Peptides against a protein of PDB entry 4Z63. Designs and how they scored, part 31

Target 1, 334 residues: chain A of PDB entry 4Z63
Amino acid sequence: LCLGMNDLTGNIPEDLFHLKRLNLLGIQENRLSGSLSREIRNLSSLVRLDVSWNLFSGEIPDVFDELPQLKFFLGQTNGFIGGIPKSLANSPSLNLLNLRNNSLSGRLMLNCTAMIALNSLDLGTNRFNGRLPENLPDCKRLKNVNLARNTFHGQVPESFKNFESLSYFSLSNSSLANISSALGILQHCKNLTTLVLTLNFHGEALPDDSSLHFEKLKVLVVANCRLTGSMPRWLSSSNELQLLDLSWNRLTGAIPSWIGDFKALFYLDLSNNSFTGEIPKSLTKLESLTSRNISVNEPSPDFPFFMKRNESARALQYNQIFGFPPTIELGHNN

## One batch from the design tools (peptide; aimed at target 1 D245 W248 F306 M307)

Design b2_p16_5_s2 (made by RFdiffusion4, then SolubleMPNN; from b2_p16_5, 10 letters changed)
Fold by OpenDDE base, seed 1:
Structure b2_p16_5_s2 (fold): chain B 334 residues (1-334), chain A 16 residues (1-16)
Amino acid sequence: as target 1 above (334 residues)
Amino acid sequence: PSYILSHDPERPLPKV
């Protein structure tokens, strides 16, 4: 049943929950309000539930133990409060959980040993607090993780050295500290292609440790951290780099010539720093910006990027990195 | 004007 993108209001009719053979319920992009009924438990054949972009409120019902086939739960952009229900946090069937842009709170706890199928987790823009859950690496299929815009205090857990499944990781604006530790840990994530750490590590030094290495890194965004230091030498070894944003920091020194050696680099933002010297001539030789059709294989994160022209502008959603125009931004340097 | 990549903006709820 697909009723998305309408102007439906009120609650879900109770009779809808009598549809025991229903595999897909999509009611996204409406004005449905009230609590999400616990009677969703009656939809025992449900594989996909999309209630995103509504006005649902209250706690998410703890009925996911009665939904043994549920693979996809999309609840982003609602008014949900409370925590992740225990049955949801223990769901062995769930592949994708998207609860971004809600009012969920408390400590984030997932039973990763039970959540054997979880591959995508979007909990960005919530009110989770405390530390990052140390057991996230136990979610052995978890590839895509957005935890941005929560209040995760402290450091990236040491256990994330073992996060082998991790491919896309966003922790933007989550009150994280110790960038040196974070990078030192996350470099062990062998499948990490996208790392977003914007609005963390306020005023820290960007480490220039030559021992750091991110083999598969395609996207690095560490903007608006007020980071000090220079362009990190360790980044030059990330040969697959496609997007680099280090804007709105306090980085100094020269832009190194090796920045033009990235064959796939098509988006570079070093704006609003304190870089000095000349623009490297090598930037004019970036293969991705020349007439050569470079086949760029994009990591397809399940979560979109957002670009704002300014703080007050509406964010433009980009579902793919390749949706970005080829860009070199070096403005607002010394 | 430098583009700020905001990777997870808060989106407004649908207007009631």
Scores: peptide ipSAE 0.189, ipTM 0.787, DockQ to the pose 0.613
OpenDDE base, seeds 2, 3, 4, 5: peptide ipSAE 0.076, 0.142, 0.144, 0.045; ipTM 0.754, 0.755, 0.780, 0.739; seeds 2, 3 fail the geometry check

Design b2_p16_5_s3 (made by RFdiffusion4, then SolubleMPNN; from b2_p16_5, 11 letters changed)
Fold by OpenDDE base, seed 3:
Structure b2_p16_5_s3 (fold): chain B 334 residues (1-334), chain A 16 residues (1-16)
Amino acid sequence: as target 1 above (334 residues)
Amino acid sequence: PSYVTSFDPERPLPKS
């Protein structure tokens, strides 16, 4: 049953919960309000539940033990409060959980040992606090993780050295500290292709440790951290780099010539730093910006990206990195 | 905000 993208109001009719054979319920992008009914437990055949973009409030009901087939739960952009229900945090069937842009709070706790099928987790823009959950690497299939815009104080857990499944990771604006430790840990994530750390590590030095290596890194976004230092030499070894945003830092020195050696680099933002010297001529030789046909393997994080042209402009949402226009932004440097 | 980044992956969406 798909009723998304309408102007439906009120609550879900109780008779809907009699649909015992229902596999898909999509009621997204409406004005449905109140609590999400506990009676969703009656939809025992449910594989996909999409209640996103509504006005739901209250706690998410703890009924997911009665939904043994549930693979997809999308509840982003609602007013949900409380924590992740115990049955949801222990769901062995769940592949994707998206609860981005809610009011969920408390410590984030997931039983990753039980959540054997979880591959995508989006909890961005909530009110979770405390430390990052150290047991996330125990979610052996977890590839996509958005925890941005929460209040995860402290450092990236040492356990994340073992996060082998991690491919797409956003921790933007989560009050993280110690970028040197974070990068030192995350370099061990052998499948990491997308790393977003914007609005963390305020005023720290961007490490220039040549021992750091991100072999599969395609997307690096570390903007608006007020980071000091220079363009990091270790980044030159990330041969698959497609997108680099280090804008709004306090980086100094020259833009190095090796920045033009990235065959797949099509988006570069180094604006609003303190870079000096000449623009590297090698940037004019970027293959992705020339007429050369280059095959690019697109990273596909499940969390959205936003492009903002200026302070007053509306942000444009992008679901794919290739959707970004080829860009070189070097404005507002010395 | 005082800082305008071209790329923000985590801009909150309006609740509608």
Scores: peptide ipSAE 0.037, ipTM 0.750, DockQ to the pose 0.293
OpenDDE base, seeds 1, 2, 4, 5: peptide ipSAE 0.033, 0.036, 0.033, 0.033; ipTM 0.754, 0.736, 0.723, 0.732; seed 1 fails the geometry check

Design b2_p16_5_s4 (made by RFdiffusion4, then SolubleMPNN; from b2_p16_5, 10 letters changed)
Fold by OpenDDE base, seed 1:
Structure b2_p16_5_s4 (fold): chain B 334 residues (1-334), chain A 16 residues (1-16)
Amino acid sequence: as target 1 above (334 residues)
Amino acid sequence: PSYITSFDPEEPQPKS
């Protein structure tokens, strides 16, 4: 049943929950309000539940143990409060959980040992507090993780050295500290292609440790951290780099010539730093900017990117990395 | 400031 993108108001009719054979319930992009009914438990055949972009409030009902086939739960952009229900945090069937832009709070706890099918987690823009859950690497299929805009104090857990499934990771604006430790840990994530760390590590030094290596890194965004230091030499070994944003830091020194050696680099923002010297001539030879064949079909994160250009303009949403225009921004390096 | 992030900085967090 797909009723999305309407002007539906009020609560879900109770009789809807008598549809025991329903595999898909999509009621997204409406004005549905009130609590999400516990009677969703009656939808025992449910594979996909999309209640996103509504006015739901209250706690998410703890009925997911009665939904053994549920693979997709989309509840982003609602007013849900409380924590992740125990049955949801233990769901063996769940592949994707999107609860971005709610008012969920408390410590983030998932039973990753039970959540054997979880591959995508979006909990961005919530009120989770405490530390990053150390057991996230136990979610052996977890590839996409957005935890941005929460209050995860402290450091990236050491256990994330074992996060082999992790490919796309966003922790933007999550009150993280110790960038050296974070990078030192995350370099062990062999499948990590996208790392977004914007608005963390305030005033720290960007490590220039030659021992750091991110083999498969395609997207690195560490903007607006007030980071000190220079362009990190370890980044030169990330031969697959496509997008680099280090804007709005306090980076100094020269832009190194190796920045133009990245064959796939099509987006570079080093603006609003304190770089000095000449623009590397190698930037004029970037193959990605000279050849129009950007591989548009590469896997991208499930979470969108946002770029805020002007204070008065709404942030532009980019659902794919290749949605970004080919860009070299080196401005405001005084 | 113009920078990339993984959240809409203008998206208001729903009131609890």
Scores: peptide ipSAE 0.414, ipTM 0.866, DockQ to the pose 0.495
OpenDDE base, seeds 2, 3, 4, 5: peptide ipSAE 0.410, 0.422, 0.090, 0.040; ipTM 0.860, 0.864, 0.728, 0.722; seeds 2, 3, 4, 5 fail the geometry check

Design b2_p16_6 (made by RFdiffusion4)
Pose (drawn by RFdiffusion4):
Structure b2_p16_6 (pose): chain A 334 residues (1-334), chain P 16 residues (1-16)
Amino acid sequence: as target 1 above (334 residues)
Amino acid sequence: PDVVINLTESSWIYTE
């Protein structure tokens, strides 16, 4: 049953909950509102539930043991409150959970021993607080994590050294501390390709510690953290690097020669720092900016990227990394 | 594609 992208109003008629054979319900992008009824436990054949872009509120009903076939739950852009219900946190069948841009709050609690099929999680733009859940690496299939724009505090848990499935990790604007510990831990996630740390670690020093090694790293964004220190040389060993954004920090010293050695780099933003010295001549032999013989695969995280020119400008949206224009942005330095 | 070189302005990237 596909009703998406219409102008429908009111709540879901209780009539709909008699459909015990329905495996797909798309009601997304309407004006629907009210609570999402507990009677939804009666729809035991559901595989894909798309409730996104409506006006729903109240707690997400804790009925998800009654929906053992649920694989995709899409609730993004609604007014849902409370945390993740225990039954949803215990669902062994969920592949994907998108609750981004909701009014959700409290500690974030998932039973990752129980969630053996979870491979993608998007909780962005919510009010989840407390520490990042230490058990997240226990979701052995979790590849894509977007926790951006939340109310967490403290450090990245030590157990994140074991997050073997982690590919795309977006932590922007989440009030994270100790970038030194965050980078030392996260370098052990061997599948990490895209990492977004923007608006965290405010005023901290960027670790220069050269034992740090991110081998498969493709996209590194750590911006507007007002970080101090120099261009970190440990980054020169990430040969796959495609997009680097260190902008709006307090970084100083010269821009080193090895920045021109990234063969897949098509976008770099070092703007709004304290960089001095001349421009390194090696930026003239960047391979992805010269010839057509460099070819690589675009990273594919499940989240869009946003770009702001200044603090008051409306943002630009890029659904894919290769949507960024190939750019050298060195402005507002010394 | 055209290469954009900006030596005067500034910007930054994030996710939501």

Design b2_p16_6_s1 (made by RFdiffusion4, then SolubleMPNN; from b2_p16_6, 5 letters changed; failed a check: too like the target's own chain)
Amino acid sequence: PKVVVNLTGSSWVTTE

Design b2_p16_6_s2 (made by RFdiffusion4, then SolubleMPNN; from b2_p16_6, 6 letters changed)
Fold by OpenDDE base, seed 5:
Structure b2_p16_6_s2 (fold): chain B 334 residues (1-334), chain A 16 residues (1-16)
Amino acid sequence: as target 1 above (334 residues)
Amino acid sequence: PKVIIDLTGSSWVTTE
């Protein structure tokens, strides 16, 4: 049953929960309000539940132990409060959990040993506090993780050295500290292709340790951190780099010539730093900017990227990173 | 203009 993208109001009719054979319930992008009924437990055949972009409130019901077939739960952009229900945090069937932009709070806890199928987790823009859950690497299939815009003060857990499944990771604006430790840990994530750490590590030094290596890194966004230092030499070994945003920091020195050696680099933002010297001529030879052939087979996360040109502008959604316009921004430097 | 790239969308997004 798909009723998304309408102007429906009120709550879900109680009789809908009698549909025990229902596999898909999509009621996203409406004006549905009230609590999400516990009677959802009666939908024992449910595979996909999308209640996103509504006005739901209250706690998410703890009934997911009665939904053994549920693979997809999308509840982003609601008013849900409380924590992740225990049954949801222990779901062995769940592949994707999206509860972004709610009012969920408390310590984030997931039983990753039980969540054997979880591959995508979006809990961005909530009120989670405390530390990042150390056991996330125990979710052996977890590839996409967005925990941005929470209050995960402290450092990236050491256990994340073992986060082999991690491919797409965002911790933007989560009050994180110690960028050196974070990068030192995350470099061990062999499948990491996308790393977004914007609005953290305020005033810290960007490490220039040549021992750091991100082999498969395609997207690095570490903007607006007031980071000091220079263009890190370790980044030159990330041969697959496609997007680099280090804008709005306090980086100094020259832009190195190796920046033009990235064959796939199509988006570069180094604006609003303190870089000096000449623009490397190698940037004018970037194949990605001169070639009209865009590779279509680029891996994309399950969640879209968002670009906001300025604080007052509306954010643009991009389903794939190559949807970004080819860009070189070097403005507002010395 | 400050460009912000994130995986987290706002309530006011458009799709290109």
Scores: peptide ipSAE 0.066, ipTM 0.683, DockQ to the pose 0.065
OpenDDE base, seeds 1, 2, 3, 4: peptide ipSAE 0.066, 0.048, 0.046, 0.043; ipTM 0.690, 0.701, 0.650, 0.688; seed 2 fails the geometry check

Design b2_p16_6_s3 (made by RFdiffusion4, then SolubleMPNN; from b2_p16_6, 7 letters changed)
Fold by OpenDDE base, seed 5:
Structure b2_p16_6_s3 (fold): chain B 334 residues (1-334), chain A 16 residues (1-16)
Amino acid sequence: as target 1 above (334 residues)
Amino acid sequence: PEVIIDLENSSWVTTE
């Protein structure tokens, strides 16, 4: 049953919950309000539930133990409060959980040893607090993780050294501290391709540790952190780099010539720093910006990126990294 | 900031 993208109001009719054979319920992008009924437990055949972009409120009902086939739960952009229900946090069938842009609160707790199928988690823009859950690496299939815009004070857990499945990770604007520790830990994530750490680590030094290495890194966004230091030498070994944003920091020194050696680099923003010297000639030879066709594998996180170039302008949503226009931003440097 | 890449889905966001 697909009723998304309409102007429906009110709540879900109770009789709908008698549909025992229903596999897909999509009612996204409406004006449905009230609590999400506990009676969704009656939809025992449900594989996909999409209630995103509505006006739902209250706590998410703790009935997911009665939904043994549920793979996809999308509830982003609602007014849900409370925590993740225990039955949801223990779901062995769930592949994707998206509860971004709600009012969920408390400590984030997932039973990763039970959530054996979870591969995508989007809990961005909520009110979670405390520490990042140390047991996330126990979710052995978890590739996509967005925890941006929460209040996760502290550091990235040491246990994330073992987060082998992690490919796409965003912690943007989550009050994180100790970038040196964070990078030192996350470099052990062998499958990490996308890392977004914008609006954290305020005023810290960007580490220039030659022992750091991100083999598969394609996207690095560490903007607006007021970071000090220079272009990190360890980054030069990330040969697959496609997008680099270090804008709005306090980085100094020269832009190194190796920045032009990245064959797939198509988006570079080093603006609003304190870089000096000449623009490397190698930047004029970036293959991705020429007429030459290069083979590039596009990163595919399950969460979109949002880019805003002007304070008065609307932000643009990009579902794919290659949706970004080829860009070199070096403005507002010394 | 003039340019920011973030993950905020607000009413002022438009699609590509």
Scores: peptide ipSAE 0.085, ipTM 0.672, DockQ to the pose 0.064
OpenDDE base, seeds 1, 2, 3, 4: peptide ipSAE 0.088, 0.058, 0.046, 0.085; ipTM 0.648, 0.638, 0.632, 0.670; seeds 1, 4 fail the geometry check

Design b2_p16_6_s4 (made by RFdiffusion4, then SolubleMPNN; from b2_p16_6, 5 letters changed)
Fold by OpenDDE base, seed 2:
Structure b2_p16_6_s4 (fold): chain B 334 residues (1-334), chain A 16 residues (1-16)
Amino acid sequence: as target 1 above (334 residues)
Amino acid sequence: PEVIINLTGSSWVTTE
């Protein structure tokens, strides 16, 4: 049953919950309000539940133990409060959980040993606090993780060196500390292609350790961290790099010539730093900027990217990295 | 959702 993209108001009619054979319920993009009914437990055949973009409030009902076939739960952009229900945090069937842009709070706790099918987690823009859950790497199929814009404290857990399934990771604006430790840990994630760390590590030094190596890194975004240091030499070994944003930091020194050796690099932003010297001539040789016929294997995270002009400006949303125009931005350096 | 492309400089990329 698909009723999305209407102006429906009120709550879900009780009789809807009598549909015992319903596999898909999509009621997204409406004005449905009140609590999400516990009677969703009656939809025992449910595979996909989409209640996103509504006015739901209250706690998410703890009834997911009665939904053994549920693979997709989409609840983004609602007014949900409380935590992730225990039955949801223990769901063995769930593949994708999207609860971004809610008011969920408390410590983030997932029973990753039970969540054997979880491959995508989007909890961005909530009110989770405390530390990053150390047991996330126990979610052995978890590839896509957005935990951005929560109030996590401390460092990236040491356990994340074992996060082999991790491919797309965003921790933007989550009050994280110790970039050296974070990069030192995350370099062990051999499947990591997209790493977004914007608005963290306030005023720290960007490490220039030649021992750092990201094998499959395609997208690196570490913008607006007020980072000190220079262009890191370890980055020169990330030959698959497609997008680099180190803008709005305090980086100094010259832009190195090896920046032009990235054959797949189509978006470069080094703006609002303190770089000096000449613009490397090698930048003019970037094939991705000059040739129309370059096939780029675009990373495909489940979470969107945003471009902001300033802290107060409305963010511009990009659903795909390919949506970024080929760009070299070196503005506002001195 | 609508894709909005910013062609101006002085921006940063983020998520959320």
Scores: peptide ipSAE 0.235, ipTM 0.745, DockQ to the pose 0.355
OpenDDE base, seeds 1, 3, 4, 5: peptide ipSAE 0.215, 0.177, 0.220, 0.037; ipTM 0.784, 0.684, 0.753, 0.636; seeds 1, 3, 4, 5 fail the geometry check

Design b2_p16_7 (made by RFdiffusion4)
Pose (drawn by RFdiffusion4):
Structure b2_p16_7 (pose): chain A 334 residues (1-334), chain P 16 residues (1-16)
Amino acid sequence: as target 1 above (334 residues)
Amino acid sequence: SHWITSHNPETEEAKS
């Protein structure tokens, strides 16, 4: 049953909850509102539930043991409150959970021993607080994590050294501390390709510690953290690097020669820092900016990227990394 | 000058 992208109003007729054989319900992008009824436990054949872009509110009903076939739950852009219900946090069948841009709050609690099929999680633009849940690496299939724009505090848990499935990690604007510990821990996640740390670690020093090694790293964004220190040389060992954004920090010193050695780099933003010295001549032999013989695969995280020109400008949206224009942005330095 | 993030700085809204 596909009703998406209409102008429907009111709540879900209780009539709908008699459909015990329905495996797909798309009601996304309408004007629907009210609470999402607890009678939804009666729809035991559901595989994909798309409630996104409506006006729903109230708690997400804790009925999800009654929906053992649920694989995709899409609730993004609604007014849902409370945390993740225990039954949803215990669902062994969920592949994907998208609750982004909701009014959700409290500690974020998932039973990752129980969630053996979870491979993608998007909780962005919510009010989850407390520490990042230490058990997240226990979701052995979780590849894509977007926790951006939340109310967490403290450090990245030590157990994140074991997050073997992690590929795309977006932590922007989440009030994270100790970028030194965050980078030392996260370098042990061998599948990490895209990492977004923007608006965290405010005023901290960028670790220059050269034992740090991110081998498969493709996209590194750590911006507007007002970080101090120099261009970190440990980054030169990430040969796959495609997009680097260190902008709006307090970084100083010269821009080193090895920045021109990234063969897949097509985008770099070092703007709005305290960089001095001349421009390194090696930026003229960047391979992805000269010939057509460099070819690589675009990273594929499940989240869009946003770009801001200044603090008051409306943002630009890029659903894919290769949507960024090939750019050298060195403005507002010394 | 500009910078990149992974969330929209503005709150998105549904049809109202």

Design b2_p16_7_s1 (made by RFdiffusion4, then SolubleMPNN; from b2_p16_7, 10 letters changed)
Fold by OpenDDE base, seed 2:
Structure b2_p16_7_s1 (fold): chain B 334 residues (1-334), chain A 16 residues (1-16)
Amino acid sequence: as target 1 above (334 residues)
Amino acid sequence: PSWVTSVDPERPLPKL
């Protein structure tokens, strides 16, 4: 049953929960309100539940043990409060959980040993607090993780050295500290292609440790951290780099010539730093900017990117990395 | 100058 993208109001009719053979319920992009009924438990054949972009409120019902076929739960952009229900946090069938842009709170806890199918987790823009869950690497299929814009504190857990499934990771604006530790840990994630750390590590030094190596890194975003230091030499070994944003930091020194050696680099933002010297002539030789043959069909994060022109501007949403225009931004340097 | 984030600007739920 697909009723998305209408002007439906009120609550879900109770009789809808009698549809025991229903595999897909999509009621997204409506004005549905009230609590999400516990009677969703009666939808025992449900594979996909999409309640996103509504006015739902209250706690998410703890009935996911009665939904053994549920693979996709999309609840983004609602007014949900409380925690992740225990049955949801233990779901062995769930592949994708998207609860982005809600009011979920408390400590983030998932039973990753039970969540054997979980491959995508979007909990961005919630009110989770405390520390990052150390057991996330136990989610052995978890590829896509957005935990951005939560009130996490402290450092990236040491256990994330073992996060072999991790490919796309965002921790943007989550009050994290110790960038040197974070990068020192995350370099062990050998499948990591996208790393977003914007609005963390306030005023720390960007490490220039030559032992750091991110072999498969395609997207690095560490913007608006007020980071000190220079362009990190270790980044020159990330030969697959496509997007680099180090804007809105306090980085100094010259822009190194090796920045133009990245064959796939199509988006570079070094703006609003304290870089000095000449613009490297190698930037004029970036093949990705001269050749139109960027493979548009590369795997991207399930979480959206946002570009903010300034603190007061509405962010532009980009659903894919290749949605970014080819860009070299070097403005507002010395 | 722009910066990239994965942070949704909280789209305020449409206030009813």
Scores: peptide ipSAE 0.365, ipTM 0.825, DockQ to the pose 0.715
OpenDDE base, seeds 1, 3, 4, 5: peptide ipSAE 0.071, 0.350, 0.058, 0.197; ipTM 0.735, 0.821, 0.750, 0.760; seed 1 fails the geometry check

Design b2_p16_7_s2 (made by RFdiffusion4, then SolubleMPNN; from b2_p16_7, 10 letters changed)
Fold by OpenDDE base, seed 4:
Structure b2_p16_7_s2 (fold): chain B 334 residues (1-334), chain A 16 residues (1-16)
Amino acid sequence: as target 1 above (334 residues)
Amino acid sequence: PSYITSVDPERPQPKR
């Protein structure tokens, strides 16, 4: 049953929960309000539930133990409060959980040893606090993780060196500290292709440790951190780099010539730093700017990217990496 | 200049 993208108001009719054979329920992009009924437990055949972009409030009901076939739960952009219910945090069937842009709070707790099928997690823009959950690497299929805009004070857990499944990771604006430790840990994530760390590590030094290596890194965004240091030499070994944003930092020194050696680099933003010297001539040799053979079917993060001018401005949303225009931005350096 | 993030501002569902 798909009722998305309408102007439906009120709550879900109770009789809908009698549909025992229902596999797909999509009611996204409406004006549905009130609490999400616990009677969703009666939808025992449910595989996909999309309640996103509504006005739902209250706690998410703890009934997911009665939904043994549920693979997809989308609840982004609602008014949900409380935590992730225990049955949801223990779901062995769940592949994708998206609860971005809610008011969920408390410590983030998932039973990753039980969540054997979880491959995508989006909990960005919530009110989670405390520390990053150390057991996330125990979610053995977890590939896509957005935890941005929560309050995860402290450091990236040491356990994340074992996060072998991790491919796409966003921690933007989550009050993280110790970029050296974070990069030192995350370099062990051998499948990591996308790393977004914007608005963290305020005023720290970007490490220039030649021992750091991100083999498969395609997207690195570490903007607006007021980072000091220079262009990191370790980045030159990330031969698959497609997008680099180090804007809004305090990076100094020259832009190195190796920046033009990235065959797939189509988006470069080094603006609003303190770089000096000449623009590398090698940038004129970026092959990606002369011919863009972009596969439309290339895997991308499930979480969106946003281009912002300032904290008060509405951001432009980009759902795909290749949605970004080919860009070289070197402005506002001195 | 702009910068990239993965954070959208906290907002309720837009009124249609």
Scores: peptide ipSAE 0.413, ipTM 0.846, DockQ to the pose 0.714
OpenDDE base, seeds 1, 2, 3, 5: peptide ipSAE 0.407, 0.406, 0.404, 0.374; ipTM 0.850, 0.827, 0.829, 0.834

